# Designs tried in a protein design run: peptides against a protein of PDB entry 3T7K. Part 42

Target 1, 248 residues: chain A of PDB entry 3T7K
Amino acid sequence: KAEKILARFNELPNYDLKAVCTGCFHDGFNEVDIEILNQLGIKIFDNIKETDKLNCIFAPKILRTEKFLKSLSFEPLKFALKPEFIIDLLKQIHSKKDKLSQININLFDYEINGINESIISKTKLPTKVFERANIRCINLVNDIPGGVDTIGSVLKAHGIEKINVLRSKKCTFEDIIPNDVSKQENGGIFKYVLIVTKASQVKKFTKLINDRDKNETILIVEWNWCVESIFHLNVDFTSKKNVLYQKK

## One batch from the design tools (peptide; made by RFdiffusion4, then SolubleMPNN)

Design b1_p12_3_s2 (from b1_p12_3 with L9Q H11L)
Fold by OpenDDE base, seed 2:
Structure b1_p12_3_s2 (fold): chain B 248 residues (1-248), chain A 12 residues (1-12)
Amino acid sequence: as target 1 above (248 residues)
Amino acid sequence: SSEEELEEQFLL
């Protein structure tokens, strides 16, 4: 069926998209539309797998979903597009009135607001955002909204190698792992990096660390600090936003 | 689905 529908076009674009969707297309696509999209070089995947070499995200706006956050770790993310791209594309293809010899839809007209070329360009960097920030090992509290597995998976996609889950009520100093990064000369390295949810956890962990390791550097942040760092593909250590405790 | 619930929780 798709071939017959597309046969009216003299030339078909090849968009070369390997995409996931988030916050859109919950009902999926019918078989004909999937076949049409595939013939246009648009492949939509249900889940993110590294082997698929994903390069595109469809979303109505910037979202805090696992898929959206992980899409910013694609190598590179070529396009972050509104679902209207697919909608308008399929609409044009199914239109009997458009005696168009060519599909006239430009990907650049469908960019997600706030995902600009500056963000896209950073996905071409050989390093991940937290890798560039010298954050290799973090401590994550077990009561974090979204769950430690999901949050941990996002953080790993962005260059965190080791995630230590802290049982906030039972943990001791010995349960806290250091951020084992070789001192590069020019970067503020925090020995202890923690993501927490509550002010009581800040008080607990600062006490545990300062009582046992008084002279060490500590960074305690909210999840929103990580999210903002991902959305900008840059860690701003000058910002106090979402930083609960910092000791340099 | 549990995945949809996770996507919704991340929107919070």
Scores: peptide ipSAE 0.031, ipTM 0.682, DockQ to the pose 0.421
Fold by OpenDDE base, seed 5:
Order: structure tokens, then sequence, then C-alpha cells
Structure b1_p12_3_s2 (fold): chain B 248 residues (1-248), chain A 12 residues (1-12)
């Protein structure tokens, strides 16, 4: 069916998109439209897998969804596009009125606002954002909104190797893992990195660490610190935004 | 269902 619809075009573009969707296309696509998109080099996946070599995300705007945050870890993210790209493309293809010999849809007209070339270019770096920040091992409280699995999965996509889940009410100093990174000559390394949700957790963990390991470096942040770091593909250690406690 | 609920929770 798709072949008959596309046969009216003299030339078909190959967009070379391997994409996921977030905040759009909840009902999916019909079989004919999937076939059309596939013939145009557009493949949409339900879930993110590293093996699929995803290079695109569809979303109406910048979102805090798992898919959106993980898309910024693609190698590289080539395009972050509004769903209107697919809508307008399919509309043009299904149009009986337009004696169009060619598909006239430009990807660059559908860029998501706020995902600029500076962000896209950083996805071509050989390292992940938290790897560049010397954050390898973190402690995550078990009562984090979104759940430890989802949050942990996003953090791992961005270069955190080990997520230690802390049971905030029951944890002791021995449950807190160090951020095991070799001292690079020019980078501040925090021995203890923690993501917390409450001021009571800050008080608890700072006391536990300072009582047992008094001279060590500590970074305690909220989830928004991670989100901002991901959206910028850079960790700004000079900023106090979303930092709950810092000891250098 | 669980992934959709997670996508909605991240919008908050």
Amino acid sequence: as target 1 above (248 residues)
Amino acid sequence: SSEEELEEQFLL
C-alpha cells in the first residue's frame, strides 16, 4: 500500500532517522504510515536501546521524561524534532491535490526550541556529561520521585557507572559509597556524591560522613541539578543552583 | 501503562 502512495514521487528523501517519541504520538502510527516512514529512512522505536543507534527524538518541547533526558546521551543526537515534522510529511504524502513530484519537508524547520547546535555538538563528544565531571559512583535516596530505576537509568546513560540506592531511614555511613575516581591533576573530585529529596537527608548524610570521614569532599544535590547538567551537557561546579551541600 | 505514567510523572 505504501509503495503505491509513494510511487507518485519521482524522488524520495532518505532522512536517516532512528527515533523515539515522547509527549507525542501516544496512539502510535498505522501500518501504512509506518511503512511510508520506513521507506523515507525514518524508523521509530518504542524504547531506547543502545544497539539501535538512535539519533533522533520527537517531542513538542523540552521535556523531563526519561526518553528526552536519555536522548541527550545519543552518540550523536543528530536531530531533536517537533512531531509536526511527521504530521506535515504524512499530510503531504497523503494529499491527492498536490501534484508534487517531490516531498518538500525540511528537517531544520522542525527543531525543538532550546535544543540548539551547541547542545547537539556536545553529543558528539567521546565522553558523557557526568564522566567529564568525574562523577562515576553516586548515592541515590530510595524515595526519589520517578523511582530509582528510571532516575538511575538516566544517570547511567549519562556516564554514571554505579548507582547506590540508600534507604534514607535505615542507612548508616557504611552504606554510603565513595565516588571512586582517580585524581586528575586539574579537576575537583568529590569523594561522596549524593542525590537527595529532603533537607533532613542532607543533615543526616552530612553528619554521617563528617563524623566518620571528616576531611573528605561532599556534594549533595537535588535531582534538578542532574537535569540541568543534562540539558546543558555540562556540569557547572561554580553554580549553587540545586546544590544542597558542598564541601571542597 | 507504567512507561506512560513515568512520562507523565517527569512532566511534574
Scores: peptide ipSAE 0.031, ipTM 0.684, DockQ to the pose 0.393
Fold by OpenDDE base, seed 4:
Structure b1_p12_3_s2 (fold): chain B 248 residues (1-248), chain A 12 residues (1-12)
Amino acid sequence: as target 1 above (248 residues)
Amino acid sequence: SSEEELEEQFLL
């Protein structure tokens, strides 16, 4: 069916998109539209898998969803596009009006606001954002909104190798893992990095660490610190935004 | 799905 619909075009673009969707296309696509998109080099996946070599995200705007946050870890993210790209594309293809010799849709016109070339360029870097920030091992409280699996999955996609889940009420100093990174000359390395949700956790963990390891560097942040770092594909250690405790 | 609920929760 798709072939017959597309046969009216003399030339078909190859967009070379391997995409996921978030905040759009909840009902998916019908089989004909999937076939059409596939013929145009647009493949939509339900979930993110490293093996699929995803290069595109469809979303109406910048979102804090798992898919959106992980899309910024693609190698590279080539395109972050509004769903209107697909909508307009399919609308043009299904239009019975005049012999459209060509599909006249430029994907660059559908860029998500706030995902600029500077962000896209950083996805071509050989390292991930937290890897560049010398954050390899983190401690994550078990009561984090979104759950430790989702949050952990996003953090791993962005170069955190080890996520230690802390049972905030029961944890001791021995349960806190160090951020085992070799001292690089120009980056603030924190021995202990923690993502917490409550001021009581800040008080607890700062006490536990300072009582047992008094001279060590500590970074305690909110999840929003990670989100902002991901959205910028850069960690700003000069910013106090979403930092709950810092000891250099 | 639990994934959709998680996507919605991350929008908050």
Scores: peptide ipSAE 0.031, ipTM 0.686, DockQ to the pose 0.393
Fold by OpenDDE base, seed 3:
Structure b1_p12_3_s2 (fold): chain B 248 residues (1-248), chain A 12 residues (1-12)
Amino acid sequence: as target 1 above (248 residues)
Amino acid sequence: SSEEELEEQFLL
C-alpha cells in the first residue's frame, strides 16, 4: 500500500533517522505510515537501546523526560526535531495533488528550539558530559522524584559508572562512596558527589563527611544541576545554580 | 503505565 502512495514521486529522500519520540505520538503510527516512513529511511523505536544506534529524537520542545535526556547521550545525536516534521511529511505524501517530483521538506526547518549546532557538536565528543567533569561515582538519595532507577539510568547514559543509593534516614558515613577518579591536575575533582532532595540531607551529609574526613572536597547538588549539565552537555563548576553545598 | 507516570513527573 505504501509503495503505491510513494510511486507518485520520481525520487524519494533517505533521511537516515533512527529515532525515539517523547511528548508526542502517544497513539503511535498506523501500519501504512510506518511503512512509508521506513521507505524514507525513518525508523521509530519505542525504547532506547544502544544496539539500535539511535541518532534522532522527536519532541515538541526540550523536555525533562528520560528519553529526551538520554537522547543527548546518543553517539552522535544528529537531529532533534519537532513532531511537525513527520506530520507535514505524511500530509505531503498523502496529498492527492499533482505529481510532486520531489518531497520538499528540510529537516533543519523542524529543529527543537534550544538544541543548536553547539549542542549537537558536543554529542560527537569521545567522552560523556560527567566523564569530562571527572564524576565517576555518585551518591543518590533514595527519595528522589522519578525514582533511583530512572535517574540512575540517565546518569549512566551520561558517563556516571557507579550510582550508590543512600537511604537518607538510616545512612552513616560508611554508606557514602568516594568519587574514585585519578588526580588529574586540572580542575575541581570532588571526592564526594551527592544528589539530594532536601536541605536536611545537606546538613546530614556535610556533617557526616566533615566529622570523619575533614579535608576532603564535597559537591552536593539537586537533580536540576544534572539536568542543566545534560542540556548544555557541559558541567559549569563556576555556577552556583542548583548547588546546595560545595567545598573545594 | 509506570513509564507514562514517569514522563508526566519529568514534565513537572
Scores: peptide ipSAE 0.031, ipTM 0.683, DockQ to the pose 0.373

Design b1_p12_3_s3 (from b1_p12_3, 4 letters changed)
Fold by OpenDDE base, seed 2:
Structure b1_p12_3_s3 (fold): chain B 248 residues (1-248), chain A 12 residues (1-12)
Amino acid sequence: as target 1 above (248 residues)
Amino acid sequence: DEEEKLEELFSL
């Protein structure tokens, strides 16, 4: 059926998109539309798998979903597009106006607001955002909204190798892992990096660390610090936004 | 939707 629909076009674009969707297309696509999209080089996947070499995200705007945050770790993310791209594309294809020899839809007209070429270009870097920031090992409190598995999965996608889950009520100093990175010359490496949810946790962990490992560098942040770093594909250590405690 | 719930949780 899709071939018959597409036969009216003299030339078909190949968009070369391997995409996931978030915040849109909850009902999916019908079989014909999936086939149409596939013939146009658009493959939509239900889930993110590294083996699929995803290069595109569809979303109505910047979202804080797992899929959106992970899409910024694609190698590269070629396009972050509004769902209107697919909607307009399918609408044009299903249109009975016989006179359309070509599909006239430009991907660049459907970019998600706030995901610009500066962000896209950073996804071409050989390193991940937290890797560039010398954050390899972090401590994550077990009571974090979204759950440690989801949060941990996002952080790993962005270059954090080891996530230590802290049982906030029962943890001791020995449960806190250091951020074991080789001292590169050009930037202050934090020995202890923690993501917490409460001021009481800040007080607890700062005390535990300072009492047992005096004069070490500590970074305690909110989840929003990680999100902001992901959205910019850059860690700004000069910003105090979402930083709960910092000792350099 | 599970993703929308996740977005809300991440916005907190």
Scores: peptide ipSAE 0.032, ipTM 0.712, DockQ to the pose 0.792
Fold by OpenDDE base, seed 4:
Structure b1_p12_3_s3 (fold): chain B 248 residues (1-248), chain A 12 residues (1-12)
Amino acid sequence: as target 1 above (248 residues)
Amino acid sequence: DEEEKLEELFSL
C-alpha cells in the first residue's frame, strides 16, 4: 500500500532519522504510515537502545521525560523535531492533489524551541556532560521521584559510570562512595557527589562525611541540577541553582 | 502515559 501511495512522487527524500517519540504519538502509527516513513528514511523506535544509533527525538517541546533527557546523549543528536513534521509529512503524502510531484517539507522548520545548534553541536563532543564535569560516581537517594532505575539510566546515558543507591534512613558513611576521578588541573573535582530530595538528607550526609572524612570536597544537589546540566549539555559549577550543599 | 507520569515526577 505504501508503495502505491508514494509512486506519485518522482523523488523521495531520505531523511535518515532514527527516532524516538515523547509527549506525542501515544497511539503509534498505522502499518501503512510506518511503511511510508521507512521509505522516507524515518524509523521510529519504541525504546532507546545504544545499538540503534538513534539520532532524532520527536517532542512537542522540551520535556523532562526519560526519552527526552536521554536523547541529548545521542552521538550525535542530529535533530530534535516537533511532531508536526511527521503530521505534515503524512498529510502531504496522503493528499489526493495530483500536482505534488515532490515532498516539500524541510525538517529544519520543525525544530523544538530551545534545542538550538549550540546544544546539538555539543552532542558531537567525544565526552558526555558529566564526564566532562569529572563526575564518574554518584550517590543517589532511594526515595527520588521517578525511581532510581529511571534516574540512574538517564545519568548513565550522560556519562556517570557508577550509581550508588543510598538507603537514606539506614545508610552510614561506609555506604557513601567517592567520586573516583583523577585531579584535572582546572576542573572542580568533588570527592563526594550526592543527589538528594530532602534537607534532612543534606544534614545527614554532610555530617557523616565531615565527621569521617574531614576537609573533603562535597557536592549535594537536587535532581533539577542534573536536568539543567543535561539541557545545557554543560555543568556550571559557578551556579548555586539546585545546589543544596557545596564544600570546595 | 508512563512518560507523562515521569515528566510530572521529574518536575517535583
Scores: peptide ipSAE 0.031, ipTM 0.711, DockQ to the pose 0.811
Fold by OpenDDE base, seed 1:
Structure b1_p12_3_s3 (fold): chain B 248 residues (1-248), chain A 12 residues (1-12)
Amino acid sequence: as target 1 above (248 residues)
Amino acid sequence: DEEEKLEELFSL
């Protein structure tokens, strides 16, 4: 059926999109539309897998969903597009107006606001954002909204290798892992990196670390610190935004 | 959906 619908066009674009959707297309697509999209080089996946070599995300805007945050770790993310791209494409294809010899839809007209070429270009870097920031091992409190698995998965996609989950009420100093990175000559590496949700956790962890390892560097942040770092594909250590405690 | 719930949780 898709072939018959597309036969009216002299040339078909190949968009070469391997995409996930977030905040849109909850009802999915009918079989014919999936076939149409596939013939146009648009493949939509339900989940993110590295093997699929995803290069695109569909979303109405910048979102804080797992899929959106992980899409910024694609290698590269080629396009971040509004769902209207697919909507308009399918509308044009299903249009009975006899005279459309070509599909006239430009991907660049459907870019998500705030995902610019500067952000896209950073997804071509050989390193991930937290890797570039020398954050390899983190401590994550177990009561984080979204859950440690989801948060951990996002952080790993962005170059964090090890996530240590802290039971905030019961943990001791021995439960806190160091950020095991080679000392760079120019400093700027935090020995202890923690993501926390409450001021009481800041007090607890700062005390535990300072009592046992008095001269070490500590970074305690909110989840929003990670999100902002992901959205910018850069860690700004000069910013105090979402930093709860810092000891250099 | 699950993603919408995640968005809400992350906005907190």
Scores: peptide ipSAE 0.032, ipTM 0.712, DockQ to the pose 0.744
Fold by OpenDDE base, seed 3:
Structure b1_p12_3_s3 (fold): chain B 248 residues (1-248), chain A 12 residues (1-12)
Amino acid sequence: as target 1 above (248 residues)
Amino acid sequence: DEEEKLEELFSL
């Protein structure tokens, strides 16, 4: 069926998209449209797997979903597109109007607002955002919204190697892991990095660390600190936004 | 549905 529909075009574009969707296309695509998209070099996957070499995200806007946050870790992310790209493309293809010699849909017209070339260019870097920030090991409280597995998965996609889950009510100093990064000369390396949800946790962890390891560097942040770092593909250590406690 | 719930949770 798809071949017959596409036969009216003299030339077909190859968009070379390997994509996931978030905040759109919840009902998926029919078999004919999937076949059409495949013939145009557009493959849509249900889940993110490294083996698929994904290069595209479809979303109506910047979202804080697992898929969107992980898409910024693609190597590289080539395109972040609005779902209207697919909608308009399929609409043009299914149109009964005269022999359109060519499909006239430019993917650059469908960029997600706020995902610009500066962001895209950073996805071509050989390192991940938290790797560049010298954050290898973090402590994560067990009561984080979204759950430790989802949050942990996003953080790992962005270069955090080890996630230690803290039982916030029961944890002691011995349960807190150090950020095991070799002292590079020029970077603010924090020995203890923690993601917390409550002011009471800040008070608890700062006390535990300062009482047992008085002279060490500490960074305690909210999840939003991580999200902002991901959206910018850069950690700004000069910003106090979403930082709950910092000891340099 | 699940992704929207995650979006809401991450926005809190």
Scores: peptide ipSAE 0.031, ipTM 0.710, DockQ to the pose 0.765

Design b1_p12_3_s4 (from b1_p12_3, 4 letters changed)
Fold by OpenDDE base, seed 1:
Structure b1_p12_3_s4 (fold): chain B 248 residues (1-248), chain A 12 residues (1-12)
Amino acid sequence: as target 1 above (248 residues)
Amino acid sequence: DEEEKLEELFLL
């Protein structure tokens, strides 16, 4: 059926998109439209798998979903597009106007606001954002919204190798792991990195660390610190935004 | 859906 619909076009674009969707297309696509999209080089996946070599995300805007955050770890993310790209594409293809020899839809017209070429270009870097920031091992409180698995999965996609889950009420100093990164001479490495949700956790962990490992460097942040770092594909250590405690 | 729930949870 798709072939018959597409036969009216003399030339078909190949968009070469391997995409996931977030915040759009909840009802999916009908079989004919999936076949049409496939013939145009657009393949939509339900879930993120590294083996699929995903290069695109569809979303109405910048979202804080797992899929959106992980899409910024694609190698590279080629396109972050509004769902209107697909909508307009399918609408044009299903149009009975006999005279359309070509599909006249440019994917560049459908870029998600705030995902610019500068962000896209950073996805071509050989390193991940937290890797570049010398954050390899983190401590994550168990009461984080979204859950430790989801948050942990996002953080791992962005270069964090080890996530230690802290039971905030019961943890001791021995439960806190160091960020095991070789000290580069330029002093920008935090020995302890923690993601917390409450001021009481800041007080607890700062006390535990300072009492047992005096004079070590500590970074305690909110989840929003990670999100902002991901959205910019850069860690700004000069920013105090979403930093709850810092000891250099 | 699950994604909307995740978005809401990340905004908290």
Scores: peptide ipSAE 0.090, ipTM 0.744, DockQ to the pose 0.770
Fold by OpenDDE base, seed 2:
Structure b1_p12_3_s4 (fold): chain B 248 residues (1-248), chain A 12 residues (1-12)
Amino acid sequence: as target 1 above (248 residues)
Amino acid sequence: DEEEKLEELFLL
């Protein structure tokens, strides 16, 4: 059926998209439309797998979903597109009135607002955002919204190798792991990096660390610090936004 | 939607 629909076009574009969707297309696509999209080089996957070499995200806007945050870790993310790209594409293809010799849809017209070429270019870097920031090992409190598995998965996608989950009520100093990175010449390396949810946790962890390891560097942030770092694909250590405690 | 709920949780 798809071939018959597409036969009216003299030339078909190959968009070369391997995509996931978030905040759109909840009902999926019918089999014919999936076949049409596949013939145009557009493959939509239900879930993110590294083996699929995903290069595209469809979303109506910047979202704080797992899929959207992980899409910024694609190697590279080629396109972050509004769902209207697919909608308009399928509309043109299904249109009986227009003897269109060609599909006239430009991917660049459908960019998600706020995902610019500067962000896209950073996804071509050989390193991940937290790797570039010398954050390898973090401590994460167990009561984090979204759950430690989801949050941890996003952080790992962005270059954090080890996530230590802290049981905030029962943890001791010995439960806190150091950020094990080699001292590079240029850059503030924090020995202890923690993501917390409450001011009481800040007080607890700062006391535990300072009482046992008084001279060490500490970074305690909220989840929004990580999100902002991901959205910019850059860690700004000069910003105090979403930083709950910092000792340099 | 589960994704929308997740998005809201990530805002905290």
Scores: peptide ipSAE 0.092, ipTM 0.742, DockQ to the pose 0.892
Fold by OpenDDE base, seed 5:
Structure b1_p12_3_s4 (fold): chain B 248 residues (1-248), chain A 12 residues (1-12)
Amino acid sequence: as target 1 above (248 residues)
Amino acid sequence: DEEEKLEELFLL
């Protein structure tokens, strides 16, 4: 069926998209439309896997979903597109207007607002955002909204190697892991990095660390610090935004 | 969908 529909076009574009969707296309696509998209070099996946070499995200806007945040870790993210790209493409293809010899849809017209070339270019870097920031091992409180698995998965996609989950009410100093990064000449390394949800956790962890390891560097942040770092593909250590405690 | 719940939780 797809071949018959596409046979009216003299030339078919190859968009070379390997994509996931977030905040759109909840009902998926029918089999014919999937086949049409496949013939145009557009493959949509249900989940993110590294083996699929994903290069595209479909979303109506910048979202804080797992898929959107992870899409910024693609190698590279080539396109962040509005769902209207697919909608308009399929509308044109299904159109009964015999006069269309070509598909006239340019994917560059469907960019998500706020995902600019500067962000896209950073996805071509050989390192991930937290790797560049010398953050390898973090401590994550177990009461984090969204759950430790989802949050941890996003952080790992962005270069965190080890996620240590802290049971906030029961943890001791010995449960807190150091950020095991060798001192590079020009970068401030925090020995202890923690993501917390409450001011009481800041008080607890700062006390535990300072009582046992008085001279060490500490960074305690909110989840929003991670999100902002991901959206910019850069960690700004000069910003106090979403930083709850910092000791250099 | 778990994804929609994550969107709401992250906007709070």
Scores: peptide ipSAE 0.076, ipTM 0.742, DockQ to the pose 0.630
Fold by OpenDDE base, seed 4:
Structure b1_p12_3_s4 (fold): chain B 248 residues (1-248), chain A 12 residues (1-12)
Amino acid sequence: as target 1 above (248 residues)
Amino acid sequence: DEEEKLEELFLL
């Protein structure tokens, strides 16, 4: 059926998109439209797998979803597009009225606001954002909204290798893992990095660490610190935004 | 879904 629909076009674009969707297309696509999209080099996947070599995200705007956050870790992210790209494309293809010899849809007209070339270019870097920031091992409180698995998965996609889950009420100093990175000359390395949800955790962990390891560097942040770092594909250690405690 | 919940939970 798709072949018959597409036969009216003399040339078909190959968009070469391997995409996931977030905040759009919840009902998916019908079989014919999937086949059409496939013929145009557009493959939509339900989930993110590294093996699929995903290069595109569809979303109405910048979102704080798992898929959106992880899409910024694609190697590279080629396109961050509004769902209107697919909508307009399919409308044009299904239009019987348009004596269109060609599909005239430009990907660049559908860019998600706020995902600029500067961000896209950073996805071509050989390192991930937290790797560049010398954050390899973190401590994550178990009561984080969204759950430790999802949050941890996002963080891992962005270069955090080890996530230690802290049972905030029961943890001791021995449960806190150091951020085991070799000192680079010009980068502030924090020995202890923690993501927490509340002020009581800040008080607890700062006390535990300072009582046992008095002179060590500590960074305690909110999840929003990670999100902002991901959205910019850069960690700004000069910013106090979403930083709950730091000791240099 | 869990994704939409994530967005909402982290905006709070």
Scores: peptide ipSAE 0.082, ipTM 0.741, DockQ to the pose 0.654

